# Ledger of designs, part 62: peptides against a protein of PDB entry 3ZOQ

Target 1, 223 residues: chain A of PDB entry 3ZOQ
Amino acid sequence: QLLQDSWWNQLKEEFEKPYYQELREMLKREYAEQTIYPDSRDIFNALHYTSYDDVKVVILGQDPYHGPGQAQGLSFSVKPGVKQPPSLKNIFLELQQDIGCSIPNHGSLVSWAKQGVLLLNTVLTVRRGQANSHKGKGWERLTDRIIDVLSERERPVIFILWGRHAQMKKERIDTSKHFIIESTHPSPFSARNGFFGSRPFSRANAYLEKMGEAPIDWCIKDL

## One batch from the design tools (peptide; made by RFdiffusion4, then SolubleMPNN)

Design b2_p15_5_s4 (from b2_p15_5, 7 letters changed)
Fold by OpenDDE base, seed 3:
Structure b2_p15_5_s4 (fold): chain B 223 residues (1-223), chain A 15 residues (1-15)
Amino acid sequence: as target 1 above (223 residues)
Amino acid sequence: SEEEEERQINEEKGL
């Protein structure tokens, strides 16, 4: 199967829908004719690392990084050995100020994903050097369904929504069951307008503790 | 606006 059983059970109907078949055919052409990121095997890494039942926290991004070797199928995350993008640097600065974690020597957030942090982009592929080039091609419908099935889940989820694009998904989240942490985007263009000092990591852990769940170890070890 | 944020994010990704 393409996905873990827990996600497959939630999403199998989407993969049979015309929109996804059209998306798949588009992607086949794109990967054949263009340089597309991430690697096709890494598109669903967020779902691979974090099962449907294991999701504790969701962090929404826009779309993958579009430079060589950067994207690894996780929002905001870059492969080891890749310089940290500006937003990721700001995420680590807030992490340090919020809970005292050191700045890691790499940008991989895989350790978060393995603990139940779903690092989901709204759009899961991109053309090299062309930010958001796969917007409106069908990914948003699938990723909306991912949000929907999590919202429908009885076990609570924490949604961290940085910036307005992510915050547009609030209407899909049942706030009677789930918790939302909102701020401006970590981008250098917006971080000083509310992201810095928002303390999303300690707030998420405080909520997890109230739910009787293990907190996330947000601190990232050097490689 | 949403569009302006998208442009900002896209610009950042180009850095």
Scores: peptide ipSAE 0.614, ipTM 0.948, DockQ to the pose 0.598
Fold by OpenDDE base, seed 2:
Structure b2_p15_5_s4 (fold): chain B 223 residues (1-223), chain A 15 residues (1-15)
Amino acid sequence: as target 1 above (223 residues)
Amino acid sequence: SEEEEERQINEEKGL
């Protein structure tokens, strides 16, 4: 897939590495033999919507939703017309309590992505009905590199790290330049233990303002 | 644990 020049310049060396070639060959087989999500053209949507230079905020997820029509290549996001998954519902509940936004009638976070919110999953593909089925296949190495090149960037980034898996990436982030917002995961299993009331949206905007950057309009319009 | 969180996330996605 063709990436924007800004991401290509940062990641081109990864695409030449054996691990990524093996990943590509695996994915070719998977897409041919199985139902894989997202659509192959949507795998890099997070990078398509948010250039390397435009990244203001990063929100890390695990892997895509594995149901029909759900995944759109953005962490936590679902295509319009798709029922909001439980974690996404909790994200919108926190958004409402944090900054007063209405809960949208859809689950698309594309408006965030277009404003510089990199909605990155650690693993970028999944088999239908098999959560995290592409774990350990090479995506983690690429997405770690995405975090690394953002950490190395001079212009500050805000990393929102929900849950322990996302928080494992903290060691890769230069906290002398970048900001980290941590809480429990928005999942119903963990949200009451710290996600609710964590106010990641207002906190992110407060950091952006301190940096002299435009805040994110986190409120999502109905479709 | 991290593994338990992953399992919970995976279970949630199955709902």
Scores: peptide ipSAE 0.602, ipTM 0.946, DockQ to the pose 0.574
Fold by OpenDDE base, seed 4:
Structure b2_p15_5_s4 (fold): chain B 223 residues (1-223), chain A 15 residues (1-15)
Amino acid sequence: as target 1 above (223 residues)
Amino acid sequence: SEEEEERQINEEKGL
C-alpha cells in the first residue's frame, strides 16, 4: 500500500482520478530520463512520518530542494550531513529566539514529523537543479486535497503559513475550527519583514495547550 | 506578489 491506512482512507479516491494517473505517468518518465528529487520512495515521507490522525501542526513549503542528497520528502528539511539551506538556518534562528533552542548541527526535521508536524510541500518532486520544475503537473491538486481533508477533520489543526504562496491555502482552511499562524517567508529575502519575531513555535504550542494536547518539543538534538 | 516570492524562493534554492 502506498500510504498508511489513515491517509489512504482520506486520499484513495484521488489516486484513481485521471489527473493523478497522468501525474504518475509523467513522474515515471521523469525519474527514468533524468535525476528527480527526492528519491521516489521518499516522495510521501511527510505522510509516512505523520498519520492523518496524528497531525497537530502543518508547515507548508513550495517544493523539494533540488540538489544531491538534500530532499527527504519533508518541507524545509535536509538529511543529516547536508549544509543547512538559508531558509532553514533562519527557521533555526527564529526557533532559538522564540523558545531558546540551540541551533542543531544538522537540518533534519524528522523529530518534528514524528511528533505530529506535517512537513508538506505543495509540489512533491523536482528536477535536479531546476527549482519548481514540477509545478502545475498535478501535485497541487493532491496536496490541496490533503489540506482539505485536514480542514474537514473534527480534531483541530494548526497551520503555519510562511509567505504568500502558503497563505493562499488559507481559503481552504476552516478557520472556525483550525488555527492559522502567518508570517513572511523564512527566506533571506523576506525574513526581516516579519518572519523573525513571529514566534511560530511558542504560538503553536500555546494553541496545542488550549486544545488540551501535548506541545511539540521543537528543540532538535545534535547527531 | 506571489510570483515574486516564488522567484525569490527559487533563487534562494540555487544558492
Scores: peptide ipSAE 0.614, ipTM 0.947, DockQ to the pose 0.560
Fold by OpenDDE base, seed 5:
Structure b2_p15_5_s4 (fold): chain B 223 residues (1-223), chain A 15 residues (1-15)
Amino acid sequence: as target 1 above (223 residues)
Amino acid sequence: SEEEEERQINEEKGL
């Protein structure tokens, strides 16, 4: 896929590496032979909506939703008209409690992405009905590089790391320049152990204001 | 553990 110039300049060397060529060939076969999510045109939506230079906040997810019509290439986000998954419902509950936003009638986080929230999964594709089925196929190496080039950026970034999987990326983040917000995962299995009450949205905006940047409008309008 | 969290996330996605 064609990336924005700012991301292309940061990632072009990765696309020539053997691991990415192997990943690309694997994906061609997968999309031809299996039902894969998201749509192939949507794989890099996180990078399409949020340029390298425009990143203010990063929210890391594991991999896409694996049901029909759900995934739109953004972590935790679902297309309009799709039932909100449990983790996303909990995200909106925390959003409401943190900063008073209403719960939207849809699950699209595109409005966050357009404001500089990079909604990045560590694995960017999945087989229908098979959670994390594309783990260890090469995506993690690319997405690690995305984290690395953001960590190397002079302009500060806020990393929101929900759960242990995301928190394993801390070693790649220069905390002398960047801020990290950590809690348990928004999943029903873990949300009550620290996600609820973590107030990631107000905390992120407080850091943005301190840096002289415009805060994120986290409130999502109904469609 | 991370592996347990992954299993939980995967289970949730199946709901």
Scores: peptide ipSAE 0.614, ipTM 0.948, DockQ to the pose 0.569

Design b2_p15_6_s1 (from b2_p15_6, 8 letters changed)
Fold by OpenDDE base, seed 4:
Structure b2_p15_6_s1 (fold): chain B 223 residues (1-223), chain A 15 residues (1-15)
Amino acid sequence: as target 1 above (223 residues)
Amino acid sequence: MEEEEEEAINREQLL
């Protein structure tokens, strides 16, 4: 089975659709002919670490990091030992200013994923050195369905939407039931225009508390 | 407009 049961029950019909079969055949060629990230076994890591029922928070990214060893199937996250990308550095700066966490010596967000933070990119694969190279190939239809089934879930979700690309997904979210935290993107190009000082971590925990749920421990321990 | 994260990653690769 491609996914654990809770996600499979929500998404199994998508995997039978022509668009996904075409995407799958494309990916088979891409992985055979080119260097594609993440590793094929890591494509669905966001869904592996965070079950459908365990999702508390969603953080949307665009597509995976396209450098060697970076992408691990989680938005904004990099494997331990990998230099933190600029956007991730800014995320940790905001985390420090928001709730007083120290800057970790690595860029892995797996601890967030294990607590119910779905770290989802809208496109789940990329060619080495070619950002957005798999844009418009079918991933967006699957990841839109992931957003849809979360929006349809009775138990509320918090969506953290950094930047315009993520904010375009707001139309798919039932805002009568779910909570949205919006700001500019953590990118150095946008962070000073609203991301810094947006306090998404404390705001997310405030919503979780209102829902009677345990807050996220956003602080990341050194490795 | 270029994707905000794409721009950030591309600049890091150019430095």
Scores: peptide ipSAE 0.072, ipTM 0.769, DockQ to the pose 0.342
Fold by OpenDDE base, seed 5:
Order: sequence, then structure tokens, then C-alpha cells
Structure b2_p15_6_s1 (fold): chain B 223 residues (1-223), chain A 15 residues (1-15)
Amino acid sequence: as target 1 above (223 residues)
Amino acid sequence: MEEEEEEAINREQLL
């Protein structure tokens, strides 16, 4: 089985559809002929670390980091030992200012994922050195379905939508049930225009508490 | 601005 049971029950029909079969065949060629990130075993790590039922928060990214050793199948996250990308550094700066967390010595967000933070990119693969190289190949249809089945869930979800790309998904979210936290993107090009001072971490925890759920421990320990 | 954010994210990955 490709996914754990909770996600498989929600998504199994997608994997039988022609678009996904075409995507899969494309990916087979790409992984054979090119350097593709993340590792093929890590493509669905966001769904592996965070079950459908355990999702408390969703953070949407665009596509994986396209440098060697960076992508680990989680939006904004990098493998331990990898230099933190600028957006991730800004995320940690906001985390420090928002709730007082120390800046970790690594960029792995796995601890968030394990607590119910779905770190989802809209496109789940990329060719080395070529950002958005797998845009429009079928991933968006699958990840739209992921957003849809979460939106349809009765138990509320918090969607953190940084930047316009993520905010385009707002129309798929039932705001009568779910909460949305929006700001500019953490990128150095946009962070000073609203991301800094947006306090997404404390706001997310305030919503979780209001829902009667345990807050996220956003602070990341050093490795 | 959407193109600017996609470009911004893409440019960030090259830094």
C-alpha cells in the first residue's frame, strides 16, 4: 500500500485515475533519466509523518528544494546537516519573535510533522536545479484532493497560507469549519511585507486551544 | 505579484 490507511482511505481513488497514472509514468522516466528530488521513497513523507486524522495544521509550500540533499518530502524542511534556506531562516526568526523559541542548529521540521503539522507542497517532486520543473504534471490535482478531503473533514484544521501561491487554495477551504492564517511569504523578497510579525505559531496554538486540542510545540531541539 | 512570489521562491533556491 502506497500510503498509511487513513490517507489511503481518502485518496485511493485518485491513484486509479488516468492523470495519476500519467504522472507516475512521467516520474518513472524523470527518476531514471534525471536527478529528481526528493528521493522517490520520500515523496509522500508529509502524509507518512502526519495521518489524515492527526492533521491539526497545514502549511502549504510550492515544490521541493531542488539542491542536493535538501528536500525531505516536507514543505520548507531540509534534512539535518543541510544549510537552512533563507525562507526557513525567516520562519525560525518569526518563531523566535512570536513565541520565544531558540533558532535550531538544523532545518528539519519533522518534529512539527509528528505533532500533526502537515507540511505539504502542492507539487511533490522537482528536477535538480530546476524549480517548478514538475509543475502542471498532475501533482496539483492530487494535492488539491488532499486539501479537499481535509476541508470536508468535520474536525477543524488550521491552514497556514504564506504567499499568493498558497492563498490560491483558500477557495477550496470551508471557512465555516476551518481556520486560515494568511500572510506574505517568508521569502526574503516578501517577509518584511507582512510575514514578520504575523505570529502564525501563537495564532495557530490559540485556535487549537479554542478547539480543545493540544497546542503544537513549535520549538525545535538541536541535534 | 504571483509571478514575483514564484520567482522569489525560485530565486531563493538558487542562493
Scores: peptide ipSAE 0.072, ipTM 0.774, DockQ to the pose 0.637
Fold by OpenDDE base, seed 3:
Structure b2_p15_6_s1 (fold): chain B 223 residues (1-223), chain A 15 residues (1-15)
Amino acid sequence: as target 1 above (223 residues)
Amino acid sequence: MEEEEEEAINREQLL
């Protein structure tokens, strides 16, 4: 099957819907005719690394990095050996100031994903050099459903919503059960307007502790 | 506002 059992049980009906079949056919053409990121095998990496039941935290991104070798199917994350994008550098700066973690020598957030941090983009594919090129093609409907099924889950989730694009999803989150951490985006264009000093990592762990859950080890080891 | 943030994010991916 396309996904692990926990996500498949939540999302299997979406994959049978016309919108997803149209998206799939579009993607087949795109991957055949254009350079598309991430690798087609990596599109659902966020769901592969973090099961539905294991989600503790969600960090929403927009769409994948559109440069060669960057995107690995996780929001904000880049493959080892790839230069850290500016937003990711700012994420690590805030991480250092918030909880004292060292800046890692790589940009892979896989260690977060393996601990229950769902690193979800709202759009899961992009053309090389063309940001948002797959916006409005059907991914948003699937990723909205991912947010919905997490919102419907009894076990609480922490949603970290950086910037307005992510914050537009607040209406889908049942705040009677779930926690939201909001700030401006880590982008150099917005980070100084509220992202820096927002302390999302310690705040997320404080919620996890209140819920009787193990905190996230946000510190990333060098490779 | 949202477009500006999307554009800002998009510009970072070009750096």
Scores: peptide ipSAE 0.071, ipTM 0.775, DockQ to the pose 0.696
Fold by OpenDDE base, seed 2:
Structure b2_p15_6_s1 (fold): chain B 223 residues (1-223), chain A 15 residues (1-15)
Amino acid sequence: as target 1 above (223 residues)
Amino acid sequence: MEEEEEEAINREQLL
Protein backbone atom coordinates (compact mmCIF):
# COMPACT_ATOMS: atom_id res chain seq x y z
CA GLN B 1 0.00 0.00 0.00
CA LEU B 2 1.06 3.61 -0.62
CA LEU B 3 0.85 4.80 3.01
CA GLN B 4 1.29 3.35 6.49
CA ASP B 5 -1.84 1.76 7.94
CA SER B 6 -3.04 4.68 10.08
CA TRP B 7 -3.12 7.09 7.11
CA TRP B 8 -4.23 4.42 4.64
CA ASN B 9 -7.34 3.74 6.72
CA GLN B 10 -8.20 7.46 6.57
CA LEU B 11 -7.28 8.15 2.92
CA LYS B 12 -7.61 4.89 0.92
CA GLU B 13 -10.92 5.99 -0.63
CA GLU B 14 -9.32 9.18 -1.99
CA PHE B 15 -6.76 7.22 -4.00
CA GLU B 16 -9.54 5.37 -5.84
CA LYS B 17 -11.35 8.59 -6.85
CA PRO B 18 -11.15 9.90 -10.44
CA TYR B 19 -9.46 13.17 -9.40
CA TYR B 20 -6.55 11.31 -7.85
CA GLN B 21 -6.23 8.91 -10.78
CA GLU B 22 -6.07 11.94 -13.10
CA LEU B 23 -3.48 13.54 -10.80
CA ARG B 24 -1.46 10.32 -10.81
CA GLU B 25 -1.48 10.13 -14.62
CA MET B 26 -0.49 13.80 -14.82
CA LEU B 27 2.39 13.17 -12.39
CA LYS B 28 3.59 10.17 -14.43
CA ARG B 29 3.89 12.44 -17.48
CA GLU B 30 5.45 15.28 -15.47
CA TYR B 31 8.13 13.08 -13.87
CA ALA B 32 8.92 11.54 -17.26
CA GLU B 33 9.10 14.80 -19.24
CA GLN B 34 10.17 17.42 -16.65
CA THR B 35 12.30 17.77 -13.53
CA ILE B 36 9.81 17.48 -10.67
CA TYR B 37 10.44 17.93 -6.94
CA PRO B 38 10.59 16.24 -4.58
CA ASP B 39 11.78 12.80 -5.69
CA SER B 40 8.68 10.69 -6.37
CA ARG B 41 9.58 8.45 -3.42
CA ASP B 42 9.54 11.48 -1.09
CA ILE B 43 6.13 12.95 -2.06
CA PHE B 44 4.38 11.51 1.02
CA ASN B 45 7.28 11.88 3.50
CA ALA B 46 5.14 14.01 5.83
CA LEU B 47 2.70 11.09 6.19
CA HIS B 48 5.56 8.57 6.43
CA TYR B 49 7.28 10.34 9.33
CA THR B 50 4.10 11.24 11.24
CA SER B 51 1.27 8.69 11.56
CA TYR B 52 -2.37 9.79 11.69
CA ASP B 53 -2.63 8.91 15.38
CA ASP B 54 0.73 10.50 16.29
CA VAL B 55 -0.06 13.96 14.84
CA LYS B 56 0.22 16.58 17.59
CA VAL B 57 0.91 19.68 15.50
CA VAL B 58 0.30 20.57 11.84
CA ILE B 59 2.38 23.18 10.01
CA LEU B 60 0.95 23.99 6.58
CA GLY B 61 3.06 25.06 3.62
CA GLN B 62 2.07 25.96 0.06
CA ASP B 63 4.16 23.76 -2.26
CA PRO B 64 7.67 22.23 -2.31
CA TYR B 65 10.88 24.15 -2.88
CA HIS B 66 11.55 24.14 -6.63
CA GLY B 67 15.38 24.21 -6.57
CA PRO B 68 17.73 21.22 -6.98
CA GLY B 69 18.14 19.03 -3.90
CA GLN B 70 15.95 21.23 -1.64
CA ALA B 71 12.56 19.56 -1.21
CA GLN B 72 12.27 16.40 0.91
CA GLY B 73 8.47 16.08 1.14
CA LEU B 74 8.18 18.18 4.33
CA SER B 75 6.89 21.77 4.47
CA PHE B 76 9.65 24.38 5.00
CA SER B 77 12.29 21.64 5.42
CA VAL B 78 15.41 21.22 3.28
CA LYS B 79 17.80 18.29 3.03
CA PRO B 80 21.04 18.49 5.03
CA GLY B 81 23.79 20.33 3.16
CA VAL B 82 21.26 22.63 1.45
CA LYS B 83 21.39 26.35 2.19
CA GLN B 84 18.51 27.39 4.43
CA PRO B 85 15.88 29.36 2.49
CA PRO B 86 15.00 32.80 3.93
CA SER B 87 11.65 31.68 5.42
CA LEU B 88 13.35 28.78 7.17
CA LYS B 89 16.05 31.11 8.51
CA ASN B 90 13.29 33.30 9.93
CA ILE B 91 11.59 30.24 11.46
CA PHE B 92 14.85 29.45 13.27
CA LEU B 93 15.26 33.08 14.37
CA GLU B 94 11.78 32.98 15.90
CA LEU B 95 12.57 29.59 17.45
CA GLN B 96 15.66 31.09 19.09
CA GLN B 97 13.80 34.13 20.40
CA ASP B 98 10.76 32.11 21.50
CA ILE B 99 12.36 29.24 23.42
CA GLY B 100 16.14 29.81 23.25
CA CYS B 101 17.10 27.10 20.73
CA SER B 102 20.37 27.45 18.84
CA ILE B 103 20.13 27.98 15.09
CA PRO B 104 21.05 24.63 13.50
CA ASN B 105 23.75 24.26 10.84
CA HIS B 106 21.21 22.53 8.53
CA GLY B 107 17.57 22.94 7.49
CA SER B 108 16.11 19.46 8.10
CA LEU B 109 12.93 19.42 10.18
CA VAL B 110 12.75 15.59 10.26
CA SER B 111 13.23 15.67 14.05
CA TRP B 112 9.96 17.62 14.35
CA ALA B 113 8.15 15.20 12.03
CA LYS B 114 9.29 12.22 14.12
CA GLN B 115 7.78 13.85 17.23
CA GLY B 116 4.31 14.32 15.70
CA VAL B 117 4.69 17.59 13.76
CA LEU B 118 2.96 17.02 10.41
CA LEU B 119 4.88 19.21 7.94
CA LEU B 120 2.25 19.27 5.20
CA ASN B 121 2.24 21.26 1.96
CA THR B 122 -1.17 21.83 0.31
CA VAL B 123 0.43 20.92 -3.04
CA LEU B 124 2.93 18.06 -2.87
CA THR B 125 4.89 18.46 -6.14
CA VAL B 126 6.40 21.24 -8.26
CA ARG B 127 8.29 21.70 -11.53
CA ARG B 128 11.89 22.87 -11.28
CA GLY B 129 12.02 26.66 -11.14
CA GLN B 130 8.22 26.99 -11.44
CA ALA B 131 6.54 27.69 -8.11
CA ASN B 132 2.87 26.62 -7.95
CA SER B 133 3.17 24.81 -11.31
CA HIS B 134 1.09 21.90 -9.92
CA LYS B 135 -1.54 24.12 -8.23
CA GLY B 136 -5.12 23.10 -9.03
CA LYS B 137 -4.17 19.62 -10.32
CA GLY B 138 -5.78 17.59 -7.51
CA TRP B 139 -3.33 17.76 -4.57
CA GLU B 140 -5.46 20.36 -2.76
CA ARG B 141 -8.41 17.94 -2.68
CA LEU B 142 -6.27 15.23 -1.07
CA THR B 143 -4.62 17.61 1.41
CA ASP B 144 -8.01 19.11 2.28
CA ARG B 145 -9.11 15.55 3.11
CA ILE B 146 -6.01 15.17 5.33
CA ILE B 147 -7.05 18.32 7.22
CA ASP B 148 -10.65 17.06 7.39
CA VAL B 149 -9.80 13.65 8.88
CA LEU B 150 -7.54 15.35 11.44
CA SER B 151 -10.32 17.81 12.28
CA GLU B 152 -12.71 14.86 12.75
CA ARG B 153 -10.25 13.12 15.10
CA GLU B 154 -11.28 13.11 18.77
CA ARG B 155 -7.75 13.69 20.07
CA PRO B 156 -6.98 17.42 19.68
CA VAL B 157 -4.51 18.81 17.13
CA ILE B 158 -2.68 22.14 17.03
CA PHE B 159 -2.70 23.83 13.61
CA ILE B 160 0.00 26.43 12.95
CA LEU B 161 -1.18 28.61 10.06
CA TRP B 162 1.42 31.04 8.75
CA GLY B 163 0.11 33.46 6.13
CA ARG B 164 -3.18 33.74 4.25
CA HIS B 165 -2.78 30.62 2.10
CA ALA B 166 -2.59 28.41 5.18
CA GLN B 167 -5.25 30.46 7.00
CA MET B 168 -7.73 29.73 4.19
CA LYS B 169 -7.89 26.19 5.63
CA LYS B 170 -9.18 27.46 9.00
CA GLU B 171 -12.80 26.88 7.94
CA ARG B 172 -12.08 23.13 7.76
CA ILE B 173 -10.89 22.95 11.38
CA ASP B 174 -13.28 22.24 14.25
CA THR B 175 -12.14 24.88 16.75
CA SER B 176 -14.32 23.30 19.45
CA LYS B 177 -11.74 20.45 19.60
CA HIS B 178 -8.59 21.81 17.94
CA PHE B 179 -6.30 24.79 18.50
CA ILE B 180 -5.11 27.27 15.88
CA ILE B 181 -1.98 29.42 16.04
CA GLU B 182 -2.03 32.13 13.36
CA SER B 183 0.47 34.76 12.24
CA THR B 184 1.90 36.32 9.10
CA HIS B 185 4.16 34.15 6.97
CA PRO B 186 7.87 33.73 7.96
CA SER B 187 8.88 35.12 4.53
CA PRO B 188 11.15 38.20 4.65
CA PHE B 189 8.27 40.06 2.98
CA SER B 190 5.85 39.38 5.86
CA ALA B 191 7.79 38.17 8.93
CA ARG B 192 8.12 41.66 10.48
CA ASN B 193 4.36 42.15 10.19
CA GLY B 194 3.54 39.58 12.88
CA PHE B 195 5.51 36.33 12.50
CA PHE B 196 8.42 37.57 14.61
CA GLY B 197 7.29 37.60 18.22
CA SER B 198 4.30 35.28 17.50
CA ARG B 199 5.99 32.55 19.63
CA PRO B 200 4.32 29.59 17.90
CA PHE B 201 6.64 27.00 19.49
CA SER B 202 6.07 27.89 23.14
CA ARG B 203 2.34 28.39 22.46
CA ALA B 204 2.07 24.96 20.83
CA ASN B 205 3.85 23.34 23.78
CA ALA B 206 1.60 25.19 26.25
CA TYR B 207 -1.45 23.67 24.52
CA LEU B 208 0.14 20.20 24.50
CA GLU B 209 0.86 20.44 28.22
CA LYS B 210 -2.71 21.62 28.90
CA MET B 211 -3.97 18.54 27.03
CA GLY B 212 -1.69 16.26 29.09
CA GLU B 213 0.57 15.50 26.11
CA ALA B 214 4.35 15.56 25.92
CA PRO B 215 5.66 18.83 24.46
CA ILE B 216 7.67 18.96 21.24
CA ASP B 217 11.44 19.27 21.52
CA TRP B 218 11.69 22.00 18.90
CA CYS B 219 15.45 22.43 19.28
CA ILE B 220 17.35 20.93 16.35
CA LYS B 221 20.83 19.51 16.86
CA ASP B 222 23.66 20.19 14.45
CA LEU B 223 24.71 17.42 12.07
CA MET A 1 -2.15 40.04 0.23
CA GLU A 2 -2.46 36.37 -0.83
CA GLU A 3 -0.68 37.33 -4.03
CA GLU A 4 1.93 39.12 -1.94
CA GLU A 5 2.51 36.02 0.20
CA GLU A 6 2.51 33.67 -2.80
CA GLU A 7 4.88 36.08 -4.56
CA ALA A 8 6.95 36.29 -1.38
CA ILE A 9 7.15 32.50 -1.11
CA ASN A 10 7.87 32.20 -4.81
CA ARG A 11 10.60 34.85 -4.74
CA GLU A 12 12.10 33.26 -1.66
CA GLN A 13 12.36 29.88 -3.34
CA LEU A 14 14.32 31.49 -6.20
CA LEU A 15 17.14 32.72 -3.86
Scores: peptide ipSAE 0.071, ipTM 0.774, DockQ to the pose 0.731; fails the geometry check

Design b2_p15_6_s2 (from b2_p15_6, 8 letters changed)
Fold by OpenDDE base, seed 5:
Structure b2_p15_6_s2 (fold): chain B 223 residues (1-223), chain A 15 residues (1-15)
Amino acid sequence: as target 1 above (223 residues)
Amino acid sequence: MEEEEEKAFAEEQGL
């Protein structure tokens, strides 16, 4: 099967729908004819690292980084050895100011994913050098369903929604069960308008503790 | 404004 059991049980019906079959056929052509990111084996890494039942926190991104070797199927994350993009640098600056973590020598957020931080982009693929090139091709229906099944879950989730694109998903989240942390986007174009000082990491951990759950170790070790 | 943020994220990848 395409996904681990916990996600498969939630999403299996989506993969049989016409929109996903059309998306799949589109992706087959794209990967054959062009350079597409991430690697096809990494598309669902967010769901591979963080099971449906293990999700504690969701961080929504837009689409993957479109440069060579960057995207690894996790929102905002880059593979080790890749220069940290500006938004990611700002995420680490806020992390340092919020809870005192050192800035890591790499940009991989896999350690967060392994602790229950679902690093989900709304669009899961992109053409090299062409941001949003796979927007409106079917990914949004699947990722909306991911948000929906998490919203329907009885065990609470914390949604971190940076910027308007992510915040548009707020209507899909049952705020009677789930908690939302909102700010401007970490991009250099918006970070000074509310992202810096928003303290999403300490706020998320405070909610986890209130729910009787283990907090996230947000500090990332050097490689 | 969503389009502006989308554009901003696209632009920052080249920095």
Scores: peptide ipSAE 0.162, ipTM 0.801, DockQ to the pose 0.612
Fold by OpenDDE base, seed 4:
Structure b2_p15_6_s2 (fold): chain B 223 residues (1-223), chain A 15 residues (1-15)
Amino acid sequence: as target 1 above (223 residues)
Amino acid sequence: MEEEEEKAFAEEQGL
């Protein structure tokens, strides 16, 4: 099966729907004819690292990084050895100011994913050098369903919604059950308008503690 | 929408 059991049980019906079959056929052509990111094996890495039941926090991104070797199927994350993109640098600056973590020498957020931070993009693929090139091709319907099944889960989730795109998903989240942390996007263009000083990491851990859950170790070790 | 376009633009510009 395409996904681990916990996600497969929630999403298997989506993969049988016409929209996903059309998306799959589109992706087959795209990967054959174009350079597409991430690697096809890494598309669902967010769901591979964080099971449906283990999700504690969700961080929404738009689409993958479109440069060589960057995307690893996790929102905002880059593979080790890749220069940290500006938004990710700002995330680490806020992390340092919020909870005192050192800035890591790499941009991999896999350690967060392994702790229950679902690093989900709303669109899971992109053409090289063409941001949003796979927008409106069917990914949004699947990722909306991912948000929906998490919203329907009895065990509460914390949604970190940076910027307007992520915040548009708030309507799909049962705010009577789940917690939302909102700010401007970590982008250099918006970070000074509310992302810096928003303290999303300490706030997320405060909610986890209130829920009787173990906090996230947000500090990333050097490689 | 502006922030996404700004992010996409920033990523394209290496910002």
Scores: peptide ipSAE 0.044, ipTM 0.758, DockQ to the pose 0.335; fails the geometry check
Fold by OpenDDE base, seed 2:
Structure b2_p15_6_s2 (fold): chain B 223 residues (1-223), chain A 15 residues (1-15)
Amino acid sequence: as target 1 above (223 residues)
Amino acid sequence: MEEEEEKAFAEEQGL
């Protein structure tokens, strides 16, 4: 099966729907004819690293990085050895100011994913050098369903929604059960308008502690 | 404004 059991049980019906079959056929053409990121084996890495039941926090991104070797199937995350993109640098600056973590010498957020931070993009693929090239092709319907099944879960989730695109998903989140942390996007174009000083990491951990759950170790070790 | 954030994230990847 495409996904681990916990996610498969929640999403299996989506993969049988016409929209996903059309998306799949589109992706087959794209990967054959174009350079597409991430690697096809990495598309669902967010769901591979963080099971449905283990999700504690969700961080929504838009679409993958479109440069060579960057995307690893996790929102905002880059493979080790890759220069940290500007938004990610700002994320680490806020992390340092919020809870005192050192800035890591790499940009991999896999350690967060392994602790229950679902690093989900709304669109899971992109053409090289062409941001949003796979927007409106069916990914949003699947990722909306991911948000929906998490919202329906009894165990609370913390949703971190940076920027307007992510914040549009609020309507899908049952705020009677789940927590939302909102700010402007970490992009250099918006970070000074509310992202810096938003302290999403300490706030997320405060909610986790209130729920009797283990906090996230947000500090990332050097490689 | 949403388009601006989307565009901003797209553009920053080239910086």
Scores: peptide ipSAE 0.200, ipTM 0.811, DockQ to the pose 0.646
Fold by OpenDDE base, seed 1:
Structure b2_p15_6_s2 (fold): chain B 223 residues (1-223), chain A 15 residues (1-15)
Amino acid sequence: as target 1 above (223 residues)
Amino acid sequence: MEEEEEKAFAEEQGL
């Protein structure tokens, strides 16, 4: 099976649908003819690192980084040894101001994913140097279903929605069960308009504690 | 990348 059992039970029906079969055939061609990111083995890393049952927090991104060696199948995250993108630098600045974490010497958010932070992009692939090149090809339907099955879950989830693109998914979230943390995007173009000082990390942990769950260790160690 | 981040990436790359 493509996914671990907990996600497979929630999503198996999607993979049988025509839209996903068309997406899969498109992706086979794209990966054969073009440079596509992330590596094909890393496309579902968000679901591999964080099981359906283990999701505590969701952070939504748009689509993968389109530069060489950057994307690793996790929203906002870059592989070790890759220069931190501007938005990620601002995330770490807010993390430092919010809860006192040191700025890490790398950009990998895998430690968050392993703790139950689902780092989900709405589109899971991109062509090299062509942002949004795989927008509207079927990924959004799958990732909407991921949001839906989490919204349907009885155990509450915290959704961190940075910027308008992520906030458009709010209509799919049952706010009677789930918590939403909203601010402007961490991008240099928007961060000063509300992202800085939004304290999403301490707020998320405060909700987790209220639910009787272990908080996230947001601090990232150097490699 | 976010559309907002694409602009930042372009600036960083000198594009």
Scores: peptide ipSAE 0.037, ipTM 0.724, DockQ to the pose 0.211

